# Designs tried in a protein design run: peptides against a protein of PDB entry 4AID. Part 127

Target 1, 242 residues: chain A of PDB entry 4AID
Amino acid sequence: FDIKRKTIEWGGKTLVLETGRIARQADGAVLATMGETVVLATAVFAKSQKPGQDFFPLTVNYQEKTFAAGKIPGGFFKREGRPSEKETLVSRLIDRPIRPLFVKGFKNEVQVVVTVLQHDLENDPDILGMVAASAALCLSGAPFMGPIGAARVGWVDGAYVLNPTLDEMKESKMDLVVAGTADAVMMVESEIQELSEEIVLGGVNFAHQQMQAVIDAIIDLAEHAAKEPFAFEPEDTDAIKA

## One batch from the design tools (peptide; made by RFdiffusion4, then SolubleMPNN)

Design b2_p20_8_s2 (from b2_p20_8, 8 letters changed)
Fold by OpenDDE base, seed 3:
Structure b2_p20_8_s2 (fold): chain B 242 residues (1-242), chain A 20 residues (1-20)
Amino acid sequence: as target 1 above (242 residues)
Amino acid sequence: DYEKWKAFMEQIQEAKKKLE
């Protein structure tokens, strides 16, 4: 097994990105760990475009499988076959920043699956899932203009907190999720309690600054494990709109 | 975007080859 691993300290926690152990049949696969929360992201893309495909067919599925239900809050309410509200929301959180980063003209089917394997009840798998999905795409060879980083920012005791624990979030006046590239913020999602716009904007900047370490970690992992770029050439007509 | 992506991936692959 050619296992490649990148480990960084991030927000006072150890983030581990690993590839090569699990899901080798995927184009990209990353096992991401923060604390004792563990997610598996897989990226699979079709090697050809379907005839008549007129849109980019990206599907993102975040799932908390039943085998992890003993370690996942709310695991008792998993109706077989339908995503929970949380799974639907997190799938969208992952989709939003990655969808616009695919090279224009690429219309091959792409499936990103993020599976929560373990939950520590402290570290939310959503941010970890975003990071893992980004890493899996960067390893896959798909025409993806990543990596993206992601961060959650809280406001606790008059300070920004990177990736607050679930318990710290109970005291937080801000739940700010940011995703972006090295150069740009791609997505902001926020729930805010009586905070100034200045604090919120500062939170976005803080998140974008703090996610650079994650972006660099994904690049480092890619330099060790990325597949060759998919032999894709966009049609000239789609290149003009870039 | 395509050329930027290719250039980025070439850099990654060149870095990878230097590490091998």
Scores: peptide ipSAE 0.577, ipTM 0.939, DockQ to the pose 0.867
Fold by OpenDDE base, seed 2:
Structure b2_p20_8_s2 (fold): chain B 242 residues (1-242), chain A 20 residues (1-20)
Amino acid sequence: as target 1 above (242 residues)
Amino acid sequence: DYEKWKAFMEQIQEAKKKLE
């Protein structure tokens, strides 16, 4: 196995991005670990466009596997075969920032699957899933203008907290999820309790600053493990409108 | 967008080649 690994300290936790051990049949595959929460992201894309395809067919599927259910809150009542509300929400959370970053004119089917393998009950797998999905896409050779980083920001005891634990979030007046590139914020999702707009905007800036270390880590991993770019040329009509 | 992506990927592959 040609295993490549990047490890960083991020918000007082160890983030590990690993590729080359599992899911090698995917175009990109990343095992991401933060604390004892572990996710596998896989990216697969079709090598041709379907006849008559007129939109970009991206599917993002976040799933918490049943074998991890003993460590996943709410995992006990999953009807086999339907996503939970959480899985649906997190799938959208991952989809939103990545969808705009595909090169215009690329209409090949793309499937991103994020699977929670382990949950430590401290580190939420949603942020880790966003990071892992970004990394998997960057490794895949797909025409993806990533990486994205992601961060959750809390407001605890009058300060910003990067990726608060589930317990710290109970005391937080803010649940702010931000995703972005090195240069731009791509997505904000927020639940706010009686905070000023200034504090919220400061939280977005804090998130964007803190995610740079993750973006850099994904780039470092890509420099070691990325596939050659897919031989794609956009049709002239789509390139002019970009 | 395409040219930006292509340039980025070229940089990544050049970096990769130097590390191999």
Scores: peptide ipSAE 0.575, ipTM 0.940, DockQ to the pose 0.825
Fold by OpenDDE base, seed 1:
Structure b2_p20_8_s2 (fold): chain B 242 residues (1-242), chain A 20 residues (1-20)
Amino acid sequence: as target 1 above (242 residues)
Amino acid sequence: DYEKWKAFMEQIQEAKKKLE
């Protein structure tokens, strides 16, 4: 196995991004670990456009498999085949920031699948899933203008907390999820309890600053493991509008 | 967007080649 691994310290936790061991049939595949939470992200894209395809067909699926569900808070035994509310929400959280970063004119089907393999009951796999999906896309050769970083920000005892644990979140007045590129914030999702707009905006900035280390880690992994860019050329009409 | 992506990917592949 040609395993490539990047390890960083991030918010006082070890983040590991690994490729080359699992899901090698995918265009990109990344195993991401933070604490004892483990996710697998895979990116697969069609090598041709479907006839008559007029929109970009991106599908993002976040899944908490039943074997991991016994360790996942709120994991009621779902009937096979229907996503949870959480799985639906997290799929959307991953989709929102990545969708606008595909090169205009690319209309090949793209599937991103994030699977929770392990949950430590401290580190939420959603942020880790966002990071892993970004990394998998960057490795795939798909025309994706990433990487994206992501961060959760809490507000505990009058301070910002990067990726607070589930226990720290009980004391947090803010659940702020931010995703972005090196240069721009792409998505903000927030639940806030009696905080000023100034604190929230400061949280967005804090998240964007803290995710740079993750973006750099994805780039480093890509420099070791990325496939060559897919042989894609946008139609001239779509390139002029870009 | 396309040219920016190509330039980025070229940079990544050049870096990769230097590490091989």
Scores: peptide ipSAE 0.576, ipTM 0.939, DockQ to the pose 0.823
Fold by OpenDDE base, seed 5:
Order: sequence, then C-alpha cells, then structure tokens
Structure b2_p20_8_s2 (fold): chain B 242 residues (1-242), chain A 20 residues (1-20)
Amino acid sequence: as target 1 above (242 residues)
Amino acid sequence: DYEKWKAFMEQIQEAKKKLE
C-alpha cells in the first residue's frame, strides 16, 4: 500500500489525514481522524458528461454506520436506507461550501460520500467530514478549486474555542460552523444565544484563521498523493460568464 | 476558474515530482 499521511496539531487535538489504505477504487479517498473520531471520505466522478446534462450533478452523502451508532447519541434508529435528519443536515453542510468551487462547465456526475467509522463522543464527525471531503476532492483530480477547511467555534467563558467537545458545546453560547478556502469564507452556519454581532464576526474570522492549518495540511497531502488533473476543458459558452 | 485550477494542480504535481 502506498499510504500517505499528514498529521497536525489542531486546536489542541491531533488531526490525521491519510490516503492509500482504503477505498482505492475511488478517485479520491481520505481517512480523517481527530481524537478517536474517524471518517472516510470518498470522491468519485464520471469521466464523461451524460447526454443532455444541463446542471452540475453533485451528490454529497454523509452517513453514520450502524457500528458507529453505538457511540452516537440517538443513533439507535438508523434503519438501513434512509438518511437521518442529522445525516441530511451534515450532507448539506458539506455540499454548500464545495459546490461553488467546481469549475464552471464541469457537468460530470460527482459523488462525495462521507462515512463515520468511529465516534469518540468528543469530536463531532461533521467538521472532520468536511475536511475529509475537501481532501478527497483535492486528491481526485476533479476540477475542484479547493481545498476548503472547516472549523466549529464555540463561545465558552468569554472566549472562542476551536472545535469544542460535545460537553464544552453544552456550555457554549455559540455553535458556529465555518467553511472556506484560503482566501474566502464559503459557508457560515450558526446557532447563537444572545451574542453580539461583533463576537459572531470575530468567531467567523477566528474560524477562518484556524482552518488555514487544515488547508495547508490538505495541500501537503495532495503534494504527496494527488492524481493528475482530469483532462477537462470547459466549453466556450460557460467560460464567457466567468 | 479553470486557469486557476490548472495552475494550482500544476503546482501540486510539480511539488509531487520533487518528493518522488
């Protein structure tokens, strides 16, 4: 196995991004670990456009496997075949920042699958899933203008906390999820309890600053493991609107 | 967008070749 791994310390936790061990049939596959939470992201894209395809067919599917559900609060009722509300929400959370980053005119089918393999009950797999999906896309050769980073920011005892634990989040006045590129914030999702706009904006900036280490880690992994770019050229009609 | 992506991928592939 040609295993490539990047490890960083991030918010006082070890983040590991690994490729080459599992899901080798995918265009990109990344095993991401933070604490004892483990996710597998796979990116697969069609090598041709379907005839008559008028829109970019991106599907993002976040899944928590039943064997991980024994550690996931509320996981007992995951029937095979229908996404839970959480899985649907997290799938959208991952979709939102990545969808705009595909090169215009690319209309090949893209499927991103994020599977929670393990949950430590401290580190939420959603942020890790966003990071892993970004990394998998960057490795795939798909025309994706990533990487994105992601971060959760809490507000605990009058301070920003990067990727608070589930227990710290109970005391947090903010659940702020941010995703972005090196240069731009792409998505903000927030649940806020009576905080000033200044604190919230500061949280977005804090998240964007803190995710740079993740972006750099994905780039480092890509420099070791990325496939050659897919031989794609946008049609002239879509290039004029760029 | 396309040119930016291509340039980024070229940089990655050049870096990769230096590490191999």
Scores: peptide ipSAE 0.575, ipTM 0.939, DockQ to the pose 0.822

Design b2_p20_8_s3 (from b2_p20_8, 10 letters changed)
Fold by OpenDDE base, seed 2:
Structure b2_p20_8_s3 (fold): chain B 242 residues (1-242), chain A 20 residues (1-20)
Amino acid sequence: as target 1 above (242 residues)
Amino acid sequence: MYEKWKAFQAAIQAKKAELA
């Protein structure tokens, strides 16, 4: 197996991005680990546009499978076949920052699937899933203007905390999720308890700064493992609007 | 966007070839 791995220290935790071992049939596949939380992201794209396709058909599916249920709170009660509220929310959280980064005029079907394989009950798989999805897309050869990074920011004892544990989040006055490119914030989602706008804006800036290490790690992985770019050329009418 | 994507991909593939 041609396994490529990137490891970084990120917010006092080890982030591992791995490709080449699992899901080789996908266009891109990344196994991401933080603590003992493990996710698999796969990216698959159609090599042609469907006849009459008039919109960009992106589907993002985040899944917490039953084999991880022994390590995921409430996993034993999930009915098969319908996304939970959490799975729906996290799927949207991953979709929001990546959707605008596809090259205009690309209307081939794209499917991103993020599967939680293991949960440590400390590190939430949502941020890890965003990072893994970004990495999988960058490896795939799809016309995607990534990578994106992502970060959760807490506010504990008057300080910003990068990717707080589930226990640290109980003491946090902020749950701020940010995703972006190297140069731009693409998405902000926040739940805040009586904090100033200045602290919140500072949290967005902190997140964007901290995710640069993740963006660089994805680029480093791509330099070792990325597929050849898909032979795509936008129609002239779409190129003028780009 | 397209030209930026092509340039980014070209840079990645050039680096990949250098590291091979």
Scores: peptide ipSAE 0.495, ipTM 0.925, DockQ to the pose 0.880
Fold by OpenDDE base, seed 5:
Structure b2_p20_8_s3 (fold): chain B 242 residues (1-242), chain A 20 residues (1-20)
Amino acid sequence: as target 1 above (242 residues)
Amino acid sequence: MYEKWKAFQAAIQAKKAELA
């Protein structure tokens, strides 16, 4: 197997992005690890548009499989085949920042699947799943204008905390999830307890700054492992609807 | 958007070829 790996220190934790070991049948596949939390992201896209396709058919599916259920909070109640509330929410968190980054006029079916393989009970797989999905898309050759980074920001003891542990989050007055490109914030999701707008905006800026290392890591991985870009040319009519 | 994507991909592929 031609395994390519990027490792960085990120928020005092080791982030590993790996490709080439598993899910090689996908257009892009990334195994991402932070602490002992492990996710697999796969990106698959159709090589042609369906007849009569009038919208961009992106599907994002975040899943926490039953084999990981013994380590995943609430895993005992997971029904095979129906997404949990968490799985639905995280699927949307991944979808929101990536959807606008596809080249206009691209209407081939795209499926992103993020699977939690392991959970350490410290590092939430949602942020890791966002990062892995971004990386998988960047490797795939799909007309995706990523990478995106993502970060969770807490507010603990009057300071910002990057990707707080589940235990640190109990003391946090903020659960702020940010996703963005190198140049722009694409998505903010926040739960805030009695914090000023200034602290929240500072948290968004902190997240965007801290995710640059992840964006750079995805680019580095792509420079080693990316497939040839898909031979796509947008129709002129779709460019005018910008 | 398309031209930016093409330029970005070209840069990645050029670097990939340099690193191979």
Scores: peptide ipSAE 0.485, ipTM 0.922, DockQ to the pose 0.868
Fold by OpenDDE base, seed 3:
Structure b2_p20_8_s3 (fold): chain B 242 residues (1-242), chain A 20 residues (1-20)
Amino acid sequence: as target 1 above (242 residues)
Amino acid sequence: MYEKWKAFQAAIQAKKAELA
């Protein structure tokens, strides 16, 4: 087994990105760990476009499996087959920043699956899922202009907190999720209680700065484990609009 | 976008070959 691993310290926690052990049949697969929260992201893409395909067919599916449910807050017995409200929301959080980063004209089917394997009751798997999905896509050879990083920012006792624990979030006046590339913020989602716009904008900047270490970690992992890029050339008509 | 992606991938693959 050719296992590649990158480990960084991030917000006072150890982030581990691993590939090569699990889901080797996928185009990209990354096991991501923060604390004792563990997610598996897989990326699979079709090697051909369907005839008459007019849109980019990206599907993102975030799942919290039942065997982890004993450690997942609100992990009531989900009826097999329907995503919860949380799973639907997190799937969208992952989708939003990655969808714009695919090369124009690429209309092959792409499936990203993020599975929560373990939850520590402190570290929310949503941010970890975003990071893992980004890493899996960067390893896959798909025409994806990542990596993205992601971060949650809280506001506790008059300070920014990177990736607050579930307990710290109860005291936080801000739930700010940011995703972006090295160069740009791609997505902001925020719930705010009585904070100034200045504090919120400062939180976005803080998140974008803090996610650079994650972006660099994904690049380092890709330098060791990325597949050859897919032999794709966009049609000339789409190149003029890029 | 495409040229930027190609350049990025070329850099990654070059580094991968150097580290192998």
Scores: peptide ipSAE 0.474, ipTM 0.918, DockQ to the pose 0.832
Fold by OpenDDE base, seed 1:
Structure b2_p20_8_s3 (fold): chain B 242 residues (1-242), chain A 20 residues (1-20)
Amino acid sequence: as target 1 above (242 residues)
Amino acid sequence: MYEKWKAFQAAIQAKKAELA
Protein backbone atom coordinates (compact mmCIF):
# COMPACT_ATOMS: atom_id res chain seq x y z
CA PHE B 1 0.00 0.00 0.00
CA ASP B 2 1.24 3.49 -0.79
CA ILE B 3 0.21 5.05 2.51
CA LYS B 4 0.86 8.74 3.04
CA ARG B 5 0.56 10.15 6.53
CA LYS B 6 0.85 13.57 8.09
CA THR B 7 1.09 13.94 11.85
CA ILE B 8 0.96 17.19 13.80
CA GLU B 9 0.56 18.24 17.38
CA TRP B 10 -2.61 20.30 17.60
CA GLY B 11 -4.05 21.71 20.80
CA GLY B 12 -1.93 19.32 22.86
CA LYS B 13 -3.25 16.31 20.90
CA THR B 14 -1.83 14.31 18.03
CA LEU B 15 -3.71 14.77 14.77
CA VAL B 16 -3.01 12.15 12.12
CA LEU B 17 -4.18 12.40 8.52
CA GLU B 18 -3.70 9.23 6.48
CA THR B 19 -4.52 8.24 2.91
CA GLY B 20 -3.89 5.23 0.66
CA ARG B 21 -5.01 2.36 2.94
CA ILE B 22 -8.81 2.59 2.98
CA ALA B 23 -11.47 3.43 0.39
CA ARG B 24 -9.02 3.66 -2.53
CA GLN B 25 -11.97 3.50 -4.94
CA ALA B 26 -13.07 6.97 -3.79
CA ASP B 27 -11.75 10.08 -5.51
CA GLY B 28 -10.39 11.13 -2.12
CA ALA B 29 -10.25 9.20 1.14
CA VAL B 30 -8.71 10.25 4.44
CA LEU B 31 -8.50 8.48 7.75
CA ALA B 32 -8.20 11.10 10.47
CA THR B 33 -7.31 10.39 14.07
CA MET B 34 -7.22 12.63 17.13
CA GLY B 35 -6.60 10.88 20.39
CA GLU B 36 -8.50 7.64 19.95
CA THR B 37 -11.30 9.21 17.91
CA VAL B 38 -11.12 7.99 14.31
CA VAL B 39 -13.08 9.10 11.26
CA LEU B 40 -13.02 8.13 7.61
CA ALA B 41 -13.90 10.80 5.08
CA THR B 42 -14.54 9.91 1.46
CA ALA B 43 -15.13 12.25 -1.44
CA VAL B 44 -16.63 11.01 -4.70
CA PHE B 45 -17.60 13.17 -7.64
CA ALA B 46 -19.26 12.45 -10.94
CA LYS B 47 -17.08 12.89 -14.01
CA SER B 48 -19.97 14.45 -15.94
CA GLN B 49 -22.90 16.72 -15.24
CA LYS B 50 -26.39 15.22 -15.39
CA PRO B 51 -28.56 16.56 -18.22
CA GLY B 52 -30.64 19.48 -16.99
CA GLN B 53 -28.68 19.88 -13.73
CA ASP B 54 -29.36 23.46 -12.64
CA PHE B 55 -27.76 23.51 -9.19
CA PHE B 56 -24.57 22.17 -7.60
CA PRO B 57 -25.54 18.72 -6.22
CA LEU B 58 -23.40 18.40 -3.08
CA THR B 59 -24.39 15.80 -0.51
CA VAL B 60 -22.64 15.61 2.85
CA ASN B 61 -23.39 12.66 5.10
CA TYR B 62 -21.88 12.38 8.56
CA GLN B 63 -22.65 9.04 10.16
CA GLU B 64 -21.78 7.12 13.28
CA LYS B 65 -22.08 3.43 12.41
CA THR B 66 -23.55 0.80 14.71
CA PHE B 67 -20.24 -1.12 14.78
CA ALA B 68 -18.75 1.85 16.64
CA ALA B 69 -21.85 2.29 18.84
CA GLY B 70 -20.21 0.74 21.90
CA LYS B 71 -17.65 3.58 21.80
CA ILE B 72 -19.99 6.42 20.79
CA PRO B 73 -22.24 8.35 23.19
CA GLY B 74 -25.85 7.51 22.43
CA GLY B 75 -24.75 4.81 19.97
CA PHE B 76 -26.97 2.19 21.62
CA PHE B 77 -30.07 3.89 20.18
CA LYS B 78 -28.89 4.51 16.62
CA ARG B 79 -31.64 3.28 14.38
CA GLU B 80 -30.42 1.99 11.07
CA GLY B 81 -31.76 4.01 8.14
CA ARG B 82 -32.39 7.52 9.55
CA PRO B 83 -29.75 10.02 10.59
CA SER B 84 -29.87 11.09 14.20
CA GLU B 85 -30.28 14.74 15.09
CA LYS B 86 -26.53 14.88 15.81
CA GLU B 87 -25.66 13.29 12.46
CA THR B 88 -27.92 15.79 10.69
CA LEU B 89 -26.39 18.76 12.51
CA VAL B 90 -22.80 17.64 11.91
CA SER B 91 -23.55 16.95 8.24
CA ARG B 92 -24.66 20.60 7.99
CA LEU B 93 -21.56 21.81 9.87
CA ILE B 94 -19.38 20.06 7.28
CA ASP B 95 -21.54 21.18 4.33
CA ARG B 96 -21.71 24.90 5.18
CA PRO B 97 -18.00 25.80 4.84
CA ILE B 98 -17.22 23.52 1.87
CA ARG B 99 -20.20 24.29 -0.39
CA PRO B 100 -19.15 27.86 -1.29
CA LEU B 101 -15.59 26.72 -2.09
CA PHE B 102 -16.50 24.70 -5.17
CA VAL B 103 -15.64 26.45 -8.41
CA LYS B 104 -18.63 28.28 -9.84
CA GLY B 105 -20.22 26.40 -12.72
CA PHE B 106 -19.23 22.96 -11.41
CA LYS B 107 -22.50 21.00 -11.28
CA ASN B 108 -21.27 17.42 -11.16
CA GLU B 109 -22.61 15.37 -8.27
CA VAL B 110 -20.33 15.39 -5.21
CA GLN B 111 -20.75 13.07 -2.26
CA VAL B 112 -18.83 13.53 0.95
CA VAL B 113 -19.27 10.77 3.51
CA VAL B 114 -17.77 11.01 6.98
CA THR B 115 -17.95 7.83 9.03
CA VAL B 116 -17.03 7.70 12.69
CA LEU B 117 -15.04 4.51 13.22
CA GLN B 118 -14.08 5.08 16.85
CA HIS B 119 -14.84 7.59 19.60
CA ASP B 120 -12.63 8.07 22.66
CA LEU B 121 -15.31 9.96 24.64
CA GLU B 122 -12.96 12.98 24.84
CA ASN B 123 -12.50 14.20 21.28
CA ASP B 124 -15.68 15.00 19.37
CA PRO B 125 -15.70 13.48 15.86
CA ASP B 126 -17.38 16.58 14.35
CA ILE B 127 -14.23 18.76 14.14
CA LEU B 128 -12.20 15.76 13.05
CA GLY B 129 -14.85 15.01 10.44
CA MET B 130 -14.65 18.56 9.07
CA VAL B 131 -10.86 18.28 8.79
CA ALA B 132 -11.05 14.84 7.19
CA ALA B 133 -13.68 15.96 4.67
CA SER B 134 -11.51 18.93 3.70
CA ALA B 135 -8.50 16.68 3.24
CA ALA B 136 -10.45 14.11 1.21
CA LEU B 137 -11.72 16.83 -1.14
CA CYS B 138 -8.21 18.28 -1.56
CA LEU B 139 -6.88 14.84 -2.51
CA SER B 140 -9.76 14.05 -4.89
CA GLY B 141 -8.97 16.40 -7.76
CA ALA B 142 -12.44 17.97 -7.52
CA PRO B 143 -12.61 21.72 -8.28
CA PHE B 144 -12.58 22.62 -4.59
CA MET B 145 -10.94 25.81 -3.31
CA GLY B 146 -9.83 24.25 -0.06
CA PRO B 147 -8.36 23.24 2.16
CA ILE B 148 -10.47 24.33 5.06
CA GLY B 149 -9.45 23.94 8.64
CA ALA B 150 -11.83 23.69 11.55
CA ALA B 151 -11.60 24.20 15.29
CA ARG B 152 -13.78 24.19 18.36
CA VAL B 153 -13.04 26.89 20.91
CA GLY B 154 -14.09 26.80 24.52
CA TRP B 155 -13.87 29.42 27.23
CA VAL B 156 -12.70 27.76 30.43
CA ASP B 157 -11.39 29.57 33.50
CA GLY B 158 -11.11 32.84 31.58
CA ALA B 159 -9.07 31.42 28.68
CA TYR B 160 -9.59 30.08 25.18
CA VAL B 161 -9.25 26.31 24.87
CA LEU B 162 -8.65 24.68 21.50
CA ASN B 163 -10.83 21.61 20.90
CA PRO B 164 -11.92 21.16 24.52
CA THR B 165 -12.67 17.63 25.63
CA LEU B 166 -16.26 16.67 26.33
CA ASP B 167 -15.48 17.05 30.03
CA GLU B 168 -13.86 20.48 29.57
CA MET B 169 -16.92 21.54 27.57
CA LYS B 170 -19.08 21.06 30.69
CA GLU B 171 -17.13 23.91 32.29
CA SER B 172 -16.98 25.98 29.10
CA LYS B 173 -19.01 29.17 28.67
CA MET B 174 -18.56 28.91 24.90
CA ASP B 175 -19.01 26.27 22.25
CA LEU B 176 -17.62 27.96 19.17
CA VAL B 177 -17.09 25.96 15.98
CA VAL B 178 -15.17 27.79 13.27
CA ALA B 179 -14.21 26.68 9.79
CA GLY B 180 -12.15 28.62 7.29
CA THR B 181 -9.50 28.75 4.60
CA ALA B 182 -6.01 30.11 5.11
CA ASP B 183 -7.34 33.55 4.18
CA ALA B 184 -10.90 33.67 5.53
CA VAL B 185 -13.43 32.44 8.04
CA MET B 186 -16.16 30.59 6.14
CA MET B 187 -18.44 29.43 8.95
CA VAL B 188 -19.12 30.18 12.58
CA GLU B 189 -21.51 28.24 14.77
CA SER B 190 -21.72 29.22 18.41
CA GLU B 191 -23.48 28.58 21.66
CA ILE B 192 -22.48 31.22 24.17
CA GLN B 193 -23.31 31.80 27.81
CA GLU B 194 -22.99 35.38 29.05
CA LEU B 195 -19.81 36.31 27.16
CA SER B 196 -18.94 39.63 25.58
CA GLU B 197 -18.83 40.07 21.82
CA GLU B 198 -15.12 40.84 22.22
CA ILE B 199 -14.45 37.41 23.74
CA VAL B 200 -16.47 35.73 20.97
CA LEU B 201 -14.67 37.61 18.19
CA GLY B 202 -11.39 36.80 19.90
CA GLY B 203 -12.47 33.15 19.88
CA VAL B 204 -13.11 33.27 16.12
CA ASN B 205 -9.67 34.78 15.57
CA PHE B 206 -8.09 32.21 17.90
CA ALA B 207 -9.79 29.38 15.99
CA HIS B 208 -8.68 30.77 12.63
CA GLN B 209 -5.09 31.07 13.84
CA GLN B 210 -5.06 27.57 15.34
CA MET B 211 -6.54 25.92 12.24
CA GLN B 212 -3.62 27.10 10.06
CA ALA B 213 -1.56 24.13 11.24
CA VAL B 214 -4.34 21.82 10.01
CA ILE B 215 -4.56 23.62 6.67
CA ASP B 216 -0.80 23.26 6.26
CA ALA B 217 -1.02 19.58 7.19
CA ILE B 218 -3.67 19.00 4.51
CA ILE B 219 -1.51 20.80 1.93
CA ASP B 220 1.48 18.66 2.93
CA LEU B 221 -0.63 15.52 2.53
CA ALA B 222 -1.89 16.75 -0.86
CA GLU B 223 1.68 17.42 -2.04
CA HIS B 224 2.34 13.71 -1.42
CA ALA B 225 -0.97 12.11 -2.43
CA ALA B 226 -3.30 14.41 -4.39
CA LYS B 227 -4.73 13.07 -7.63
CA GLU B 228 -4.42 15.06 -10.80
CA PRO B 229 -7.01 17.83 -10.91
CA PHE B 230 -10.21 17.02 -12.74
CA ALA B 231 -10.23 18.41 -16.27
CA PHE B 232 -12.95 20.95 -15.58
CA GLU B 233 -13.54 24.13 -17.53
CA PRO B 234 -16.52 26.25 -16.59
CA GLU B 235 -18.68 27.17 -19.57
CA ASP B 236 -19.65 30.52 -18.10
CA THR B 237 -17.08 33.21 -18.84
CA ASP B 238 -17.99 34.89 -15.57
CA ALA B 239 -17.05 31.72 -13.70
CA ILE B 240 -13.66 31.61 -15.48
CA LYS B 241 -12.85 35.15 -14.37
CA ALA B 242 -13.83 34.53 -10.78
CA MET A 1 -11.94 31.37 -8.40
CA TYR A 2 -11.23 28.97 -11.26
CA GLU A 3 -7.81 30.46 -12.02
CA LYS A 4 -6.93 30.38 -8.33
CA TRP A 5 -7.88 26.70 -8.20
CA LYS A 6 -5.80 25.89 -11.27
CA ALA A 7 -2.82 27.72 -9.83
CA PHE A 8 -3.17 25.96 -6.49
CA GLN A 9 -3.45 22.55 -8.15
CA ALA A 10 -0.48 23.29 -10.38
CA ALA A 11 1.58 24.16 -7.30
CA ILE A 12 0.54 20.95 -5.52
CA GLN A 13 1.32 18.81 -8.55
CA ALA A 14 4.67 20.53 -9.07
CA LYS A 15 5.60 19.88 -5.43
CA LYS A 16 4.38 16.30 -5.71
CA ALA A 17 6.62 15.78 -8.71
CA GLU A 18 9.56 17.29 -6.82
CA LEU A 19 8.98 14.93 -3.88
CA ALA A 20 8.57 11.82 -6.05
Scores: peptide ipSAE 0.514, ipTM 0.929, DockQ to the pose 0.864; fails the geometry check

Design b2_p20_8_s4 (from b2_p20_8, 10 letters changed)
Fold by OpenDDE base, seed 3:
Structure b2_p20_8_s4 (fold): chain B 242 residues (1-242), chain A 20 residues (1-20)
Amino acid sequence: as target 1 above (242 residues)
Amino acid sequence: DYEKWKALNQKILEKKKKLE
């Protein structure tokens, strides 16, 4: 097994990105760990476009499987066959910053699946899922102009907190999720309690700064483990609008 | 954007080859 691993300290926690052990049939697969929360992201893309395909067919599925349900808050409410509200929301959180980063004109089917394998009840798997999905896409060879990083920012005791625990979030006046590239913020989602715009904007900047270490970690992992880039050439008509 | 992606991937491949 050619296992590649990148480990960084991130927000006072160890982030581990691993590839080569699981889901080898995928174009990209990353096992991401923070604390004892573990997610598997897989990226699969079609090697050809379907005839008449007029839109980019990206599907992102975040799922908390029943085997992890004993460790996942709210796992008891999982109805077989329908995503929970959380699974739907997190799938969208992952989709939003990823979708615009595919090369224009690429209309091959892409499926990203993020599976929560373990939950520590401290580290929310959503941010970890975003990071893992980004890493899996970067490893896949798909024409994805990532990586993206992601971060959650809290406001606790008058300070920004990177990726607060679920318990720290109970005391936080801010739940700010940011995703972006090295150069740009791509997505902001926020729930804010009586904070100034200045604090919120500062939180976005803080998140974008703090996610650079994750972006660099994904790049380092990709340098060691990425597949060859997919031989994709956009039609000239699509290149002019970029 | 495509050229940026190609350049990045080329850089990744070149680095990978140097590590092999």
Scores: peptide ipSAE 0.105, ipTM 0.687, DockQ to the pose 0.855
Fold by OpenDDE base, seed 1:
Structure b2_p20_8_s4 (fold): chain B 242 residues (1-242), chain A 20 residues (1-20)
Amino acid sequence: as target 1 above (242 residues)
Amino acid sequence: DYEKWKALNQKILEKKKKLE
């Protein structure tokens, strides 16, 4: 196995990004670990456009499999074959920041699947899933203008907390999820309890600053493990508008 | 966007080849 691994310290936790062991049939595959939470992201893209395809067909699926469900809060209520509310929400959280980063004119089918393999009951797999999906896309060779980073920001005792634990979140007045590139914020999702707009905006900036280490880690992994870029050329009409 | 993507990927590919 040609296993490539990147390890960083991030918010006082070890983040590990690994490729080459699992899901090698995918265009990109990343095993991401933070604490004892483990996710597998896979990216697969079609090598041709379907006839008559007029939109970009991106599908993002976040899944917490039944074998992990015994350790995941709310896992007992999963009906077979239907995504939970959490799975639907997290799928959307991953989709939102990545969708606009595909090169215009690319209309080949893209499937991103994030599977929670393990949950430590401290580190939420959503942020880890966003990071893993970004990394998998960067490794795939798809025309994706990533990487994105992601971060959760809490507000505890008058301070920002990067990726607070589930227990720290009980004391947090903010649940702020941010995703972005090195240069720009792409997505913000927030639940706020009686905080000023200034604190929230400061949280977005804090998240964007803190995710740079993750972006750099994904780039480093890609420099060692990325596939060759897909031989894609946009139609001239789409290239002029890009 | 396309040219930016090509430039970024080319840079990654060149670094990869140097590390191999």
Scores: peptide ipSAE 0.215, ipTM 0.779, DockQ to the pose 0.883
Fold by OpenDDE base, seed 5:
Structure b2_p20_8_s4 (fold): chain B 242 residues (1-242), chain A 20 residues (1-20)
Amino acid sequence: as target 1 above (242 residues)
Amino acid sequence: DYEKWKALNQKILEKKKKLE
């Protein structure tokens, strides 16, 4: 196995990004670990466009396996086949920042699947899933202008906390999820309890700064493990608006 | 956008080739 691994310390936790051990049939596959939370992201893209394809067919599917769900609060009722509300929300959370980053005119089918393999009850797999999906896309050779990073920011005892634990989040006045590139914030989702706009904006900036280490880690992994870029050239009609 | 992606991927490929 040609296993490539990147490890960083991130918010006082070890983040591991690994490729080459599992899901080798995918265009990109990344096993991401933070604490004892483990996710597998796979990216697969069609090598041709379907005839008459008018829109970019991106599907993002976040899934929590039943054996991981036994640790996840409320996970007891995951029937095989229908996404939970959480899975639907997290799938959208991953979709939102990545969808705009595909090269215009690329209308080949893209499927991103994020599977929670393990949950430690401290580190939420959503942020880890976003990071893993970004990494998998960067490794795939798809025309994706990533990487994105992601971070959750809490506000606990008058301070920003990067990727608070589930227990710290109970005391947090902010649940702020940010995703972005090195240069831009792409997505913000926030649940705020009576905080000033200044604190919230500061949280977005804090998240964007803290995710740079993740972006750099994905780039480093891609430098070692990325597939050759897919030979894609946008049609002239789409290039004029870029 | 495409040129940015192409440049990034080219840089990644060049680095990969230096490591292989």
Scores: peptide ipSAE 0.143, ipTM 0.729, DockQ to the pose 0.855
Fold by OpenDDE base, seed 2:
Structure b2_p20_8_s4 (fold): chain B 242 residues (1-242), chain A 20 residues (1-20)
Amino acid sequence: as target 1 above (242 residues)
Amino acid sequence: DYEKWKALNQKILEKKKKLE
């Protein structure tokens, strides 16, 4: 096995990005760990466009497997075969920032699957899933103009907290999820309790600053483990507007 | 945007070749 690993300290926690051990049949596969929360992201893309395909067919599927259900809050009542509300929301949370980053005119099918393998009850797998999905896409060779980073920001005791634990979030006046590239914020999702716009905007900036370490870690991993870029050239009419 | 992707991929490929 050609295992490549990147480890960083991020918000007082160890983030590990690993590739080469599992899901080698995917175009990109990343095992991401933060604390004892573990997710597997896989990216697969078609090497040709389907005849008559007129839209970009991206599917993102976040799933919490039943074997992890004993450690996942609310895992007890999953009807087999339907995504939970959480799985649906997190799938959208991952989709939103990555969808705009595919090269215009690329209409090959792309499937991103994020699977929660372990949950520590402290570190939410949604942020980790966003990071892992970004990394898997960067490793895949797909025409993805990432990486994205992601961060959750809390407001606890009058300060910003990067990726608060589930317990710290109970005391937080802010649940702010941000995703972005090195250069730009791509997505903001927020639940705010009686905070000024200034504090919220400061939280977005804090998130964007803190995610740079993750972006750099994904780039470093990709420099060592990425597949050859897919030979894709947009048609001239699409290239002029990009 | 496409040029940024190409540039990143080129850097990745160049670094990969140096590590091999």
Scores: peptide ipSAE 0.129, ipTM 0.695, DockQ to the pose 0.862

